# Ledger of designs, part 1: peptides against a protein of PDB entry 3HUF

Scores and structures below are computed, not measured.

Target 1, 320 residues: chain A of PDB entry 3HUF
Amino acid sequence: MWIIEAEGDILKGKSRILFPGTYIVGRNVSDDSSHIQVISKSISKRHARFTILTPSEKDYFTGGPCEFEVKDLDTKFGTKVNEKVVGQNGDSYKEKDLKIQLGKCPFTINAYWRSMCIQFDNPEMLSQWASNLNLLGIPTGLRDSDATTHFVMNRQAGSSITVGTMYAFLKKTVIIDDSYLQYLSTVKESVIEDASLMPDALECFKNIIKNNDQFPSSPEDCINSLEGFSCAMLNTSSESHHLLELLGLRISTFMSLGDIDKELISKTDFVVLNNAVYDSEKISFPEGIFCLTIEQLWKIIIERNSRELISKEIERLKYA
Positions, changes and structure headers below are counted from each chain's first letter, unless a header gives other numbers.
Peptide ipSAE was made for these designs. It is ipSAE averaged over its two directions, with the distance scale d0 held at 1.0 Angstrom where the peptide's residues are scored. Compare it between designs on one protein only; published cut-offs may not apply.
The geometry check fails a fold that doesn't show the stated peptide or that is severely misdrawn somewhere.

## One batch from the design tools (peptide; made by RFdiffusion4; aimed at target 1 S44 K45 K76)

Design b1_p9_4
Pose (drawn by RFdiffusion4):
Structure b1_p9_4 (pose): chain A 301 residues (1-255, 262-274, 288-320), chain P 9 residues (1-9)
Amino acid sequence: MWIIEAEGDILKGKSRILFPGTYIVGRNVSDDSSHIQVISKSISKRHARFTILTPSEKDYFTGGPCEFEVKDLDTKFGTKVNEKVVGQNGDSYKEKDLKIQLGKCPFTINAYWRSMCIQFDNPEMLSQWASNLNLLGIPTGLRDSDATTHFVMNRQAGSSITVGTMYAFLKKTVIIDDSYLQYLSTVKESVIEDASLMPDALECFKNIIKNNDQFPSSPEDCINSLEGFSCAMLNTSSESHHLLELLGLRISTFMKELISKTDFVVLNGIFCLTIEQLWKIIIERNSRELISKEIERLKYA
Amino acid sequence: ELEENNEEL
């Protein structure tokens, strides 16, 4: 999401989260859902228009910002962005840091992008919530992405968690649920400061894993719990390979050395396991000679 | 109107 703040007291010492849409910025305007008051001698009463475009699907994967546009409103002293004078017809910016000077004001409005891309575990969930989050400047998607910051698990309806959830937990993604999304549906009309929505997501995550037999205490105890073991799988996607790597496994991808060297086969007279079955062991017992002894029992037998 | 918009403090 986009945030602005400034030195001096030109934004009254406050920061602000800017959603997709249009803002009028000037000396004689009141701070509301569509105006930003910036007080200085050289800033025109209505000085600049900031337009933030809604996110594209590609930004969910790249982590790129919503397009930020600035128009100078035929002002006495002009508008610059990153030291470039804003021409008529305005300019658009896809960088993550923007220094915006209004008139001759010695203090710049500093706009910066905070990473926030939300992965859903369920297509019906994505369709229900995507438009809401896109209007806040939050890209969403279903497939794996390296720019994902949060993962929405399905309602844990007294049932096992999905591989997408296990993977998000291991790569240290913040796991959230419907209750946090309901909170996000509250905030479009609001004028709130930098980092206003982020801590609640961490609180939601910390509460989810508490008293939950689908999760251990931390991603740290799960990571490298199967070191010294090896495995094999058919046409491993880079995500499943990375998931198994995070467990400390040695992996052999296939399209007398696939059988005796390899301790077990991970799926989607050899011994086979699903990642779902592997997760049950990855949690269950205690030590390295216990939590990886049940897996060593399933191999010999 | 333009002059009024560009009026200083």

## One batch from the design tools (peptide; made by RFdiffusion4, then SolubleMPNN; aimed at target 1 R27 K41; its pose is not in this set)

Design b2_p13_1_s2
Fold by OpenDDE base, seed 1:
Structure b2_p13_1_s2 (fold): chain B 320 residues (1-320), chain A 13 residues (1-13)
Amino acid sequence: as target 1 above (320 residues)
Amino acid sequence: EEIEEELKKEEEE
């Protein structure tokens, strides 16, 4: 989201969130959803127009800002952004930090991009929330992205957490739920005058973790917890691979169970399978190797003695 | 002085 602050109390000492939309900026405008009052004698009554676009698909992957357009409203002294005069037709900016000078005002409006990108685990939830979140200037998507800051957990009561949720947790993304999204939707008007009123997603996250026994106390409890072990997995999911890497596993990939030869078995402590392959192929598992699902692995990893537990399971199958 | 006169013009516009 875009946040503006200003020097010299020209914004009344307040920070303001700018959602996608159009704002008239000037001395004689009243603060509302489409106006920004700036208190300086050096600023025209109606000085500039700010237009913030909704996030693009690219912004979800890059964590880039919503496009910020500035147009001078035919003022005597013009408008500058980052020391450059705004062109007659207006200019568009994709920089994360903008110093906006209105006329000869000695104080600048400082606009900065607060990165917030929400990944959804469920396409139905994305479809439900994407429009509203985009109107907040929040990029949304389903795919993993290095720019993701938040992850929406699907609350199916009594189900195991998904691989996406496991990976989001280990990546130290803030896991949120639909209750947080609902709250975000209600604060849009209240945060206009004070950007500090933006709800803290970390409190939502803490509550999710506290109330769900499927999470360890911290990501740090699981990161590299299986260092020194080796696994093989079907090349089916990038998220699954990255999850296993974060556990400190050495990973070999294979395309089919038939590719599991004696050489692979000799170098591998266990095989990780997706649920569909595990359930369908359980009868045809290679002898002498421990096969488990990611969900079964996760249940081991969340335990304090995860290394001992996995070692016992590996040993049990070597002597069977 | 010139800045004040220019500011006064921006107050009137």
Scores: peptide ipSAE 0.038, ipTM 0.740, DockQ to the pose 0.067
OpenDDE base, seeds 2, 3, 4, 5: peptide ipSAE 0.034, 0.037, 0.036, 0.037; ipTM 0.742, 0.733, 0.730, 0.739

Design b2_p13_8_s1
Fold by OpenDDE base, seed 2:
Structure b2_p13_8_s1 (fold): chain B 320 residues (1-320), chain A 13 residues (1-13)
Amino acid sequence: as target 1 above (320 residues)
Amino acid sequence: SEELKKLEEEEKK
C-alpha cells in the first residue's frame, strides 16, 4: 500500500493510506476518497493529480509498488518528484519512495510503499477475495513467492493444516485467516485520515498460533530439527520438497514406489508420501522402510522430542 | 513577505 506523510503541518500531521484510485491534491480541496487537502499558501487550489493503479501480476512476485502517476494541473511553479520536474502529460513512478514537491512549497509530501503481498492456499478463496484486496493495493496469488508477506489459511474445522500452511509457517510468513480479510474489507474508509488504523496482521497471526495445537511455538523449533536424517519423497510437489529441506532433511526423489531400490533403502531413514499414495499402496510398501505422510511427519516435528520420536519409529520397523 | 503576497494574489485569479 502507498502511504503519504509530509514535512511540517501541510498534511495536518497525519499519515494517509492511498488506495488504488485518483486523487486531486491542492489547497482548496476537502479530504475524502478522491481529494487530498494540503495546507500551504505556496500550493495551488488544485495543484496535482495522483493516480495509483491496481497491482499487476508482476507485483505479486517482485513485491514492487502499485504504479504511481503524478500530473501537474497546469500550475505556475509545477510539480517535482525526486527533484525532477513532472512532464506536461504526467509521469509514472515505480520507485518505493517518492519525494513530491508542490510548487515552491518548502515542505514535501513523502510517499512510501509498504510491502504487503497475500498468498492464498486455495483458488476458491483467492477468487473470493482477490478483487477486494487489489482495490486496497495488495497483490494476491496462489504460487509461492519470496515477496509474499502474508498467507491465508483456510479454516476447515477438524482438518489438518495443509502443506502450504506448514511451509508458510516455516518461512516465517504471517499466517492470517478469513476474519482478517473481512476486517481489511471494512477499514477502507476509516484509514483515510489515519494509516495507524490498519489492522495488525501480527496480532491475528498470534491468535491463530495460540488457539491451534497444530502449530509449534515458533518456526525455529522446527527448522533443521531433523538435520542428519535422510528421506525419499515422491516427486509430486515442489512445496513439499521445500518444506522437507527446511527441516534439514537430505532428500532423494522417486517417481513410483517401484523405483525404490535396495540402494535407496540403504541410504534412506524414511519415505514421505502424499495421502493418496499412502492410502492406496499401504499393502505394497517396501519391507524394512518407514513410510509416512507429510501430515504424520508434521505431527512428529511439532513435538519437542521430534528426533527421538523419529528414531524410535525407524528402529521399530527395522526390527519388525 | 512581498513574494508570498504576490503568490497569494495570483492564486486568487
Scores: peptide ipSAE 0.028, ipTM 0.651, DockQ to the pose 0.128
OpenDDE base, seeds 1, 3, 4, 5: peptide ipSAE 0.022, 0.032, 0.024, 0.021; ipTM 0.555, 0.668, 0.599, 0.575; seeds 3, 4 fail the geometry check

Design b2_p13_8_s4
Fold by OpenDDE base, seed 3:
Structure b2_p13_8_s4 (fold): chain B 320 residues (1-320), chain A 13 residues (1-13)
Amino acid sequence: as target 1 above (320 residues)
Amino acid sequence: SEELKKLEEEEKE
């Protein structure tokens, strides 16, 4: 989201969130969803127009800002952004930091981009919330992104957490739920006057982790916890691969169970399979190798003695 | 300063 602040109390000493939309900026406007009052005698009554676009699909993957358009409203002394005069037709900016000078005002409006990018584990939840979140200037998507700051957990009662949730947790993303999204939808008007009123997602996250025994105490407890072990996996998902990498595993990939030969068995401690392959091929597993699902592996990883547990399982199946 | 006042008057137009 875009946040503005200013020197010299020209914004009344407050920070303001700017959501996607159009704002008239000037001395003789009243603060609302479409106006920004700036208190200076050297600023025109109606000085500039700010237009913030909704996030693009690219912004979801890059964590880039919503496009910020500035137009001068034919003022005597014009408008500058980053010491450059705004053109007559207006200019668009994708920089994360904007220093906006209105006329000859000695104080600048500083706009900065606070990155918030929400990944969803459930396409139905994305479909429900994407439009509202985009209107807050929040990029949304389903695919893994390096720009992801928050992850919406799929709440299916009685199910294990998904691989996406496991990976999001280990990536140190803030896990959130529908309750936080609902809260975000209500604060849009309140944060106009004070950006500090933005809901803290960390409280939601803490509550999710505290109330769900499928989470370890911290990502750090699991990261590199299986360093020194080797696994083979069927090339199924990028998230699964990245999850196993974060556990510190050496990973070999194979295309079919038939590719698991004596050489591969000699180099790997265990084989990771998806649920469908595990359930269908359980009778056909190669002898002398420990096969498990990611969900079964996760149940071992969240235990304090994960290394000892995995070692015992490997030994049990080598001698079976 | 008088210059600032002049600038302030000129931006009121």
Scores: peptide ipSAE 0.038, ipTM 0.678, DockQ to the pose 0.114
OpenDDE base, seeds 1, 2, 4, 5: peptide ipSAE 0.032, 0.033, 0.028, 0.026; ipTM 0.665, 0.660, 0.630, 0.623

## One batch from the design tools (peptide; aimed at target 1 K41)

Design b2_p14_1_s1 (made by RFdiffusion4, then SolubleMPNN; its pose is not in this set)
Fold by OpenDDE base, seed 3:
Structure b2_p14_1_s1 (fold): chain B 320 residues (1-320), chain A 14 residues (1-14)
Amino acid sequence: as target 1 above (320 residues)
Amino acid sequence: SAEEKKKKEELDVK
């Protein structure tokens, strides 16, 4: 989201979130959802127009800002952004930091981008929330992204956490739920006067982790916990691969269970399968190798003695 | 200083 602050008292000492939309900026406007009052003798009654676009799909993957357009409203002394005069037709900015100078005002408006990109685990939830979140200037998507800051956990009562949730946790993404999304939807007006009123997702995250025994105490407890072990996995999910990499595993990929030969078995401690393959192919598992699902692996990984547990399972099947 | 900057304020007229 875009946040503006200013030097001196020209923004009354307040920070403000700018959501996607159009704002008239000037000395003689009243602060509301479409106006930003700036208090200076050197600022025109109606000085500039700020237009913030909704996030693009690219912004979800890059964590880039919503496009920030600035137009001068035919003022005597113009408008500058990052020491450059704004063009007659306005200019658009994708920099994360903007120093906006209105006329001869000796104080600048500082706009900065706070990155927030929300990944969804469930496409139905994405469909439900994406429009509203985009109107907050929050990029949304389903696919893994290095720019992802938050992950919406699908809460199904009594189900194991998904691979997406596991991976989001290990990559230190803030896990949130629908309650947080609902809260975000209500704050749009309240944060106009004080950007600090933006709800802290970390509280939601802490509550999720505290109330769910399927999470370890920290990502650090699991990261590289299986260093030195090797696994083979079906080439089905990049997210599953990245999860196993974060565990410190050496990973071999195969296309079908039939591709698991004696050579692969000799170099592999265990085979990781998705639930569908595990359930359908249980009868056809290669002899002498430990096969498990990611969810079964996760249950071992969250234990304090994960290495010893895995070693015992590997040994059990070597002598069977 | 912020005070020195305030003293340099000129009226901007549209």
Scores: peptide ipSAE 0.059, ipTM 0.732, DockQ to the pose 0.269
OpenDDE base, seeds 1, 2, 4, 5: peptide ipSAE 0.049, 0.053, 0.052, 0.053; ipTM 0.726, 0.787, 0.755, 0.724

Design b2_p14_3 (made by RFdiffusion4)
Pose (drawn by RFdiffusion4):
Structure b2_p14_3 (pose): chain A 301 residues (1-255, 262-274, 288-320), chain P 14 residues (1-14)
Amino acid sequence: MWIIEAEGDILKGKSRILFPGTYIVGRNVSDDSSHIQVISKSISKRHARFTILTPSEKDYFTGGPCEFEVKDLDTKFGTKVNEKVVGQNGDSYKEKDLKIQLGKCPFTINAYWRSMCIQFDNPEMLSQWASNLNLLGIPTGLRDSDATTHFVMNRQAGSSITVGTMYAFLKKTVIIDDSYLQYLSTVKESVIEDASLMPDALECFKNIIKNNDQFPSSPEDCINSLEGFSCAMLNTSSESHHLLELLGLRISTFMKELISKTDFVVLNGIFCLTIEQLWKIIIERNSRELISKEIERLKYA
Amino acid sequence: EEEEEEEEIEELEE
């Protein structure tokens, strides 16, 4: 999401989260959902228009920002963005840091992008919530992405968690649920400061894993719990390979050395396991000679 | 001190 703040007291010492849409910025304008007051001698009463475009699907994967546009409103002293004068017809920016000078004001409005891309575990959940989050400047998607910062698990309806959830937990993604999304549906009309929505997501995550037999205490205890073991799988996607790597496994991808060297086969007279079955063991017992002894029992037998 | 800082800001803008 986009945020602005400034040195001096030109934004009254406050920061602000800017959603997709249009803002009029100027000396004689009141701070509301569509105006930003910036007080300085050289800033025109109505000085600049900031237009933030809604996110594209590609930004969910790249982590790129919503397009930020600035128009100078035929002002007395002009507008610059990163030291470039804003021409008529305005300019658009896809960088993550923007220094915006209004008139001759010695203090710049500093706009910066904070990463926030939300992965859903369910297509019906994505379709229900995507337009809401996109209007806040939050890219969403279903497939794996390296720019994902949050993962929305399905309602844990007294049932096992999905591989997408296990993977998000291991790569240290913040796991959230419907209750946090309901909070996000509150905030479009609001004028709120930098980092206003982020801590609640961490609180939601910390509460989810508490008293939950689908999760251990931390991603740290799960990571490298199966070191010294090895495995094999058919056409391993880079995500499942990375998931198994995070467990400390040695992996052999296939399209006498696939059988005796390899302790077990991970799926989707050899011994086979699903990741769902492997997760049950990855939690269960205690030590390295216990939580990896149940897996060593399933191999000999 | 606060009034001197406001004057310096205005002089910079001129």

Design b2_p14_3_s2 (made by RFdiffusion4, then SolubleMPNN; from b2_p14_3, 5 letters changed)
Fold by OpenDDE base, seed 5:
Structure b2_p14_3_s2 (fold): chain B 320 residues (1-320), chain A 14 residues (1-14)
Amino acid sequence: as target 1 above (320 residues)
Amino acid sequence: EEEEKKKLIELLEE
């Protein structure tokens, strides 16, 4: 999201979040969803127009800012952004830091981009929330992104956490739920005057982890916890592969259970399968190899003795 | 050893 602050108390000592939309900036406007009052005698009554665009799909993957447009409203002394005079038709900016000088005001408005990108685990939840979050200047998506800062866990009562949730946890993404999203949706009016009123996502995350026994105590307890083991997996999802990599596993890929030959068995400690293949093919598993689902593996890795549990099963199957 | 095996079975059957 864009946040503005200013020197010399020209914003009344307040930080303000700018959501996507259009703002008239000037001395004689009243602060609201479309106006930013700036207190200086050197600033015109109506001095500039700020226009913040909604996030693009690209912004979700890059964590880049919503486009920030500045137009001078035909003022005597113009408007500058980063020491450059704004063009007559306005200029657009994609820099994460903007120093905006209104006329001859000795104090600048400082706009900075605070990155927030929310990944959803469930397409239905994305469909429900994406529009509202985009109107807050928050990029949203389903696919994994290096720019992801937050992850929305799908709360299905009685289901295991998804691979997406597991991976989000291990990569130290802040896991949030619908309660946090609801709170974000309500802040639009309250944060006009005080950007500090933004809800703390870390508190939400702590509550989620504390109240769900399917999470380990910390990501650090699981990262590289299976270092030295080798697994084979069906070439199904990139997220599953990345999850297994974060566990410290050496990974081989195969296309079908029929590809699990003696050579693959010789270098593999266990085989990771998706639920559908596990359930359908459990009778046809190769002899002498430990086959399990990612969900089963996750249940093991959250145990303090995960390495011992896995080692004992591997030994049992190799000598059986 | 029996406790570890029992625990693993419990984790795999859930």
Scores: peptide ipSAE 0.204, ipTM 0.855, DockQ to the pose 0.005
OpenDDE base, seeds 1, 2, 3, 4: peptide ipSAE 0.195, 0.200, 0.200, 0.203; ipTM 0.850, 0.854, 0.854, 0.855

Design b2_p14_7_s1 (made by RFdiffusion4, then SolubleMPNN; its pose is not in this set)
Fold by OpenDDE base, seed 1:
Structure b2_p14_7_s1 (fold): chain B 320 residues (1-320), chain A 14 residues (1-14)
Amino acid sequence: as target 1 above (320 residues)
Amino acid sequence: SKAEKKLLEELLKE
């Protein structure tokens, strides 16, 4: 989201979020959803127009800012952004930090981007929430992104957590739920007056983890927990690969079970398969190899003695 | 709004 602050108390010493939309900026406007009052004698009554666009798809992957347009409203001394005079037709900016000078005012409005990017594990939930979140200037998507700050898990009661959820957790992404999304959706409407109904994302995350036995106490309990072990996996999921890397595993990739030769076996402690391959090929697994799903691996990893558990399973199959 | 203020506070904790 865009946040504005200003020097010299020209914004009354307050920071403000700018959601996507249009704002008239000037000395004689009243602060509301479409106006920003700036207190200076050097600023015109109506000085500039700020227009913040909704996020692009690219912004989800980059964590880049919503496009920020500035137009001078035919003022005597113009408007500058980052020491450059705004053009007659206005200019658009994608920089994360904007110093906006209104006329000859010695104090600048400082606009800065704080990234919030929400990944969804479920396409239906994305479809439900994306529009509202985009109107807040929050990029949304389904695919893994290094820019993601928050993750919405699929709340199918009684199902195992997805690989996406596992990976989001290990990446230290803030896992949130519908309650937090509901909060976000109401931020602009000012419907929530009770602070107790305004969850902190970290508090939501803590509550999710506390109430779900499929999570360890912290990501740190799992990160590098399998250091020194080696695995092979089907080259089917980038997210799965990254998950296994975060566990500290040495990873070999193969394209089919037929590619598992004696050399690969000699270098591999276990084989990680997706559920579909595991279920279909269970009868045809190479002898002497421990094969498991990511979900089965996760069940081992969340245990305090994960290294001992996996070692026992590896040994059991070597002597069978 | 109170909600906006709280969200701002959250964004500034990063």
Scores: peptide ipSAE 0.502, ipTM 0.928, DockQ to the pose 0.029
OpenDDE base, seeds 2, 3, 4, 5: peptide ipSAE 0.466, 0.422, 0.420, 0.430; ipTM 0.920, 0.909, 0.910, 0.913

Design b2_p14_7_s2 (made by RFdiffusion4, then SolubleMPNN; its pose is not in this set)
Fold by OpenDDE base, seed 5:
Structure b2_p14_7_s2 (fold): chain B 320 residues (1-320), chain A 14 residues (1-14)
Amino acid sequence: as target 1 above (320 residues)
Amino acid sequence: SKAEEELKKEEEKE
């Protein structure tokens, strides 16, 4: 989201969030959803127009800002952004930091981009929330991205957490839920005068972890907890592979259960399968190897004695 | 300065 602050109390000592939309900026406008009052004698009554675009799909992957357009409203002394005069037709900016000078005002409006990119675990929740979040200037998507700051957990009562949720947790992404999204959707008017009223996602995250026994106490309890073990997995999902890497596993990939030969078994402690393959092919598992799902692995990993538990299961099946 | 006052008067007309 874009946040503006200003020097010399020209914004009345307040910060403001700028959502996607158009703003008239000047001395003789009243603060609302489409106007920004600036208190200076050295600025025009209506000085500039700011237009913030909705996030692009690219912005979700890069964590880049919503495009910021500035147009001078034919003022005597013009408008500058980052010491450059704004062109007659307006200019567009993709920099994360903008110093906006209105006319000869000695104090600048400082615009900065606070990165927030929300990954969704399922397409249904994305479809429900994407429009509203994009109108807040928040990029949204389904795919893993290094720019993701938040992850929306699908709350199904009594279900195991998804691989996406497990991976988001280990990546130290802030896990949020529909309650936080609902709260975000209501704050648009309250944050006009005070950007500090933006909801704290970390409080939501702490509550999720506290109230759900499927999470370990911290990501650090699980990261590299299986260092020294080796697994094989079907080449099914990148998230599953990255999750197993974060556990410290050496990973081999195969295309089918038929590719699990004596050589692979000799180099592998256990095989990780998706639920569909596990349920359909459990009767055809190779002898002498421990096969489990990611969800079964996760249930072991969250235990304090995870290494001992896995070692016992490996030994039980290698010598059976 | 007089120049700053004239500048302010011109900026107040916009």
Scores: peptide ipSAE 0.040, ipTM 0.648, DockQ to the pose 0.080
OpenDDE base, seeds 1, 2, 3, 4: peptide ipSAE 0.024, 0.036, 0.023, 0.028; ipTM 0.540, 0.640, 0.621, 0.646

Design b2_p14_7_s4 (made by RFdiffusion4, then SolubleMPNN; its pose is not in this set)
Fold by OpenDDE base, seed 4:
Structure b2_p14_7_s4 (fold): chain B 320 residues (1-320), chain A 14 residues (1-14)
Amino acid sequence: as target 1 above (320 residues)
Amino acid sequence: SKAEEELKKEEEEE
């Protein structure tokens, strides 16, 4: 989201979030959803127009800011952004930091992009929330992205956490829920005058982790916890592969259970299967190898003695 | 401050 602050109390010492929309900026406007009052005699009554665009799809993957348009409203001394005079037709900016000078005001408005990019675990929740979040200047998507800062956990009561949730946790992404999104949607008006009123996602995350026994205390408890072990996995989702990599596993891929030959077994400690294959093919598992689902693996990983548990299962099947 | 003094001298009128 875009946040503005200013020097010399020209914004009354307040930080403000700029959601997607158009703002008239000037000395003689009243702060509201479309106006930013700036207190300086060197600033025109109506000095500039700021226009924040909604996030692009690209912004979800890059973590780039919403486009920030600045237009001078034919003022005496113009408007500058990053020491450059704004063009007559206005200019658009994609820099994460904008130093906006209105006229000859010695104090600048500092606009900065606070990275917030929300990944959703499922398309249904994305469809429900994307429009509202985009109107907050928050990029949203389903696919994994290095730009993601937050991950929406699907609260299905009684279900195991998804691979996406597991991976998001290990990536140290802030896991949030629908309750946080609901709260986030309500703050739009309250944060006009005080950007500090944004709900704390980290508190939400801490509460999720504390109240759900499917999470370890920290990602660090799981990262590289299986270093030195080798697994084979069915060529499945990239997230599953990345999850296993974060556990420190050496990974071999196979296309079918029939590819699990003696050679693969010799170099592999266990086989990771998706639920569908595990349930359908459990009768046909290769002898002498430990087969488990990602969810079963996760249940072992969150245990304090995960390495010992895995070792016992490997020994039980390889030396039987 | 010097900056505040400059602000007092400049009135940007529409």
Scores: peptide ipSAE 0.047, ipTM 0.698, DockQ to the pose 0.130
OpenDDE base, seeds 1, 2, 3, 5: peptide ipSAE 0.041, 0.039, 0.036, 0.046; ipTM 0.644, 0.643, 0.645, 0.625; seed 5 fails the geometry check

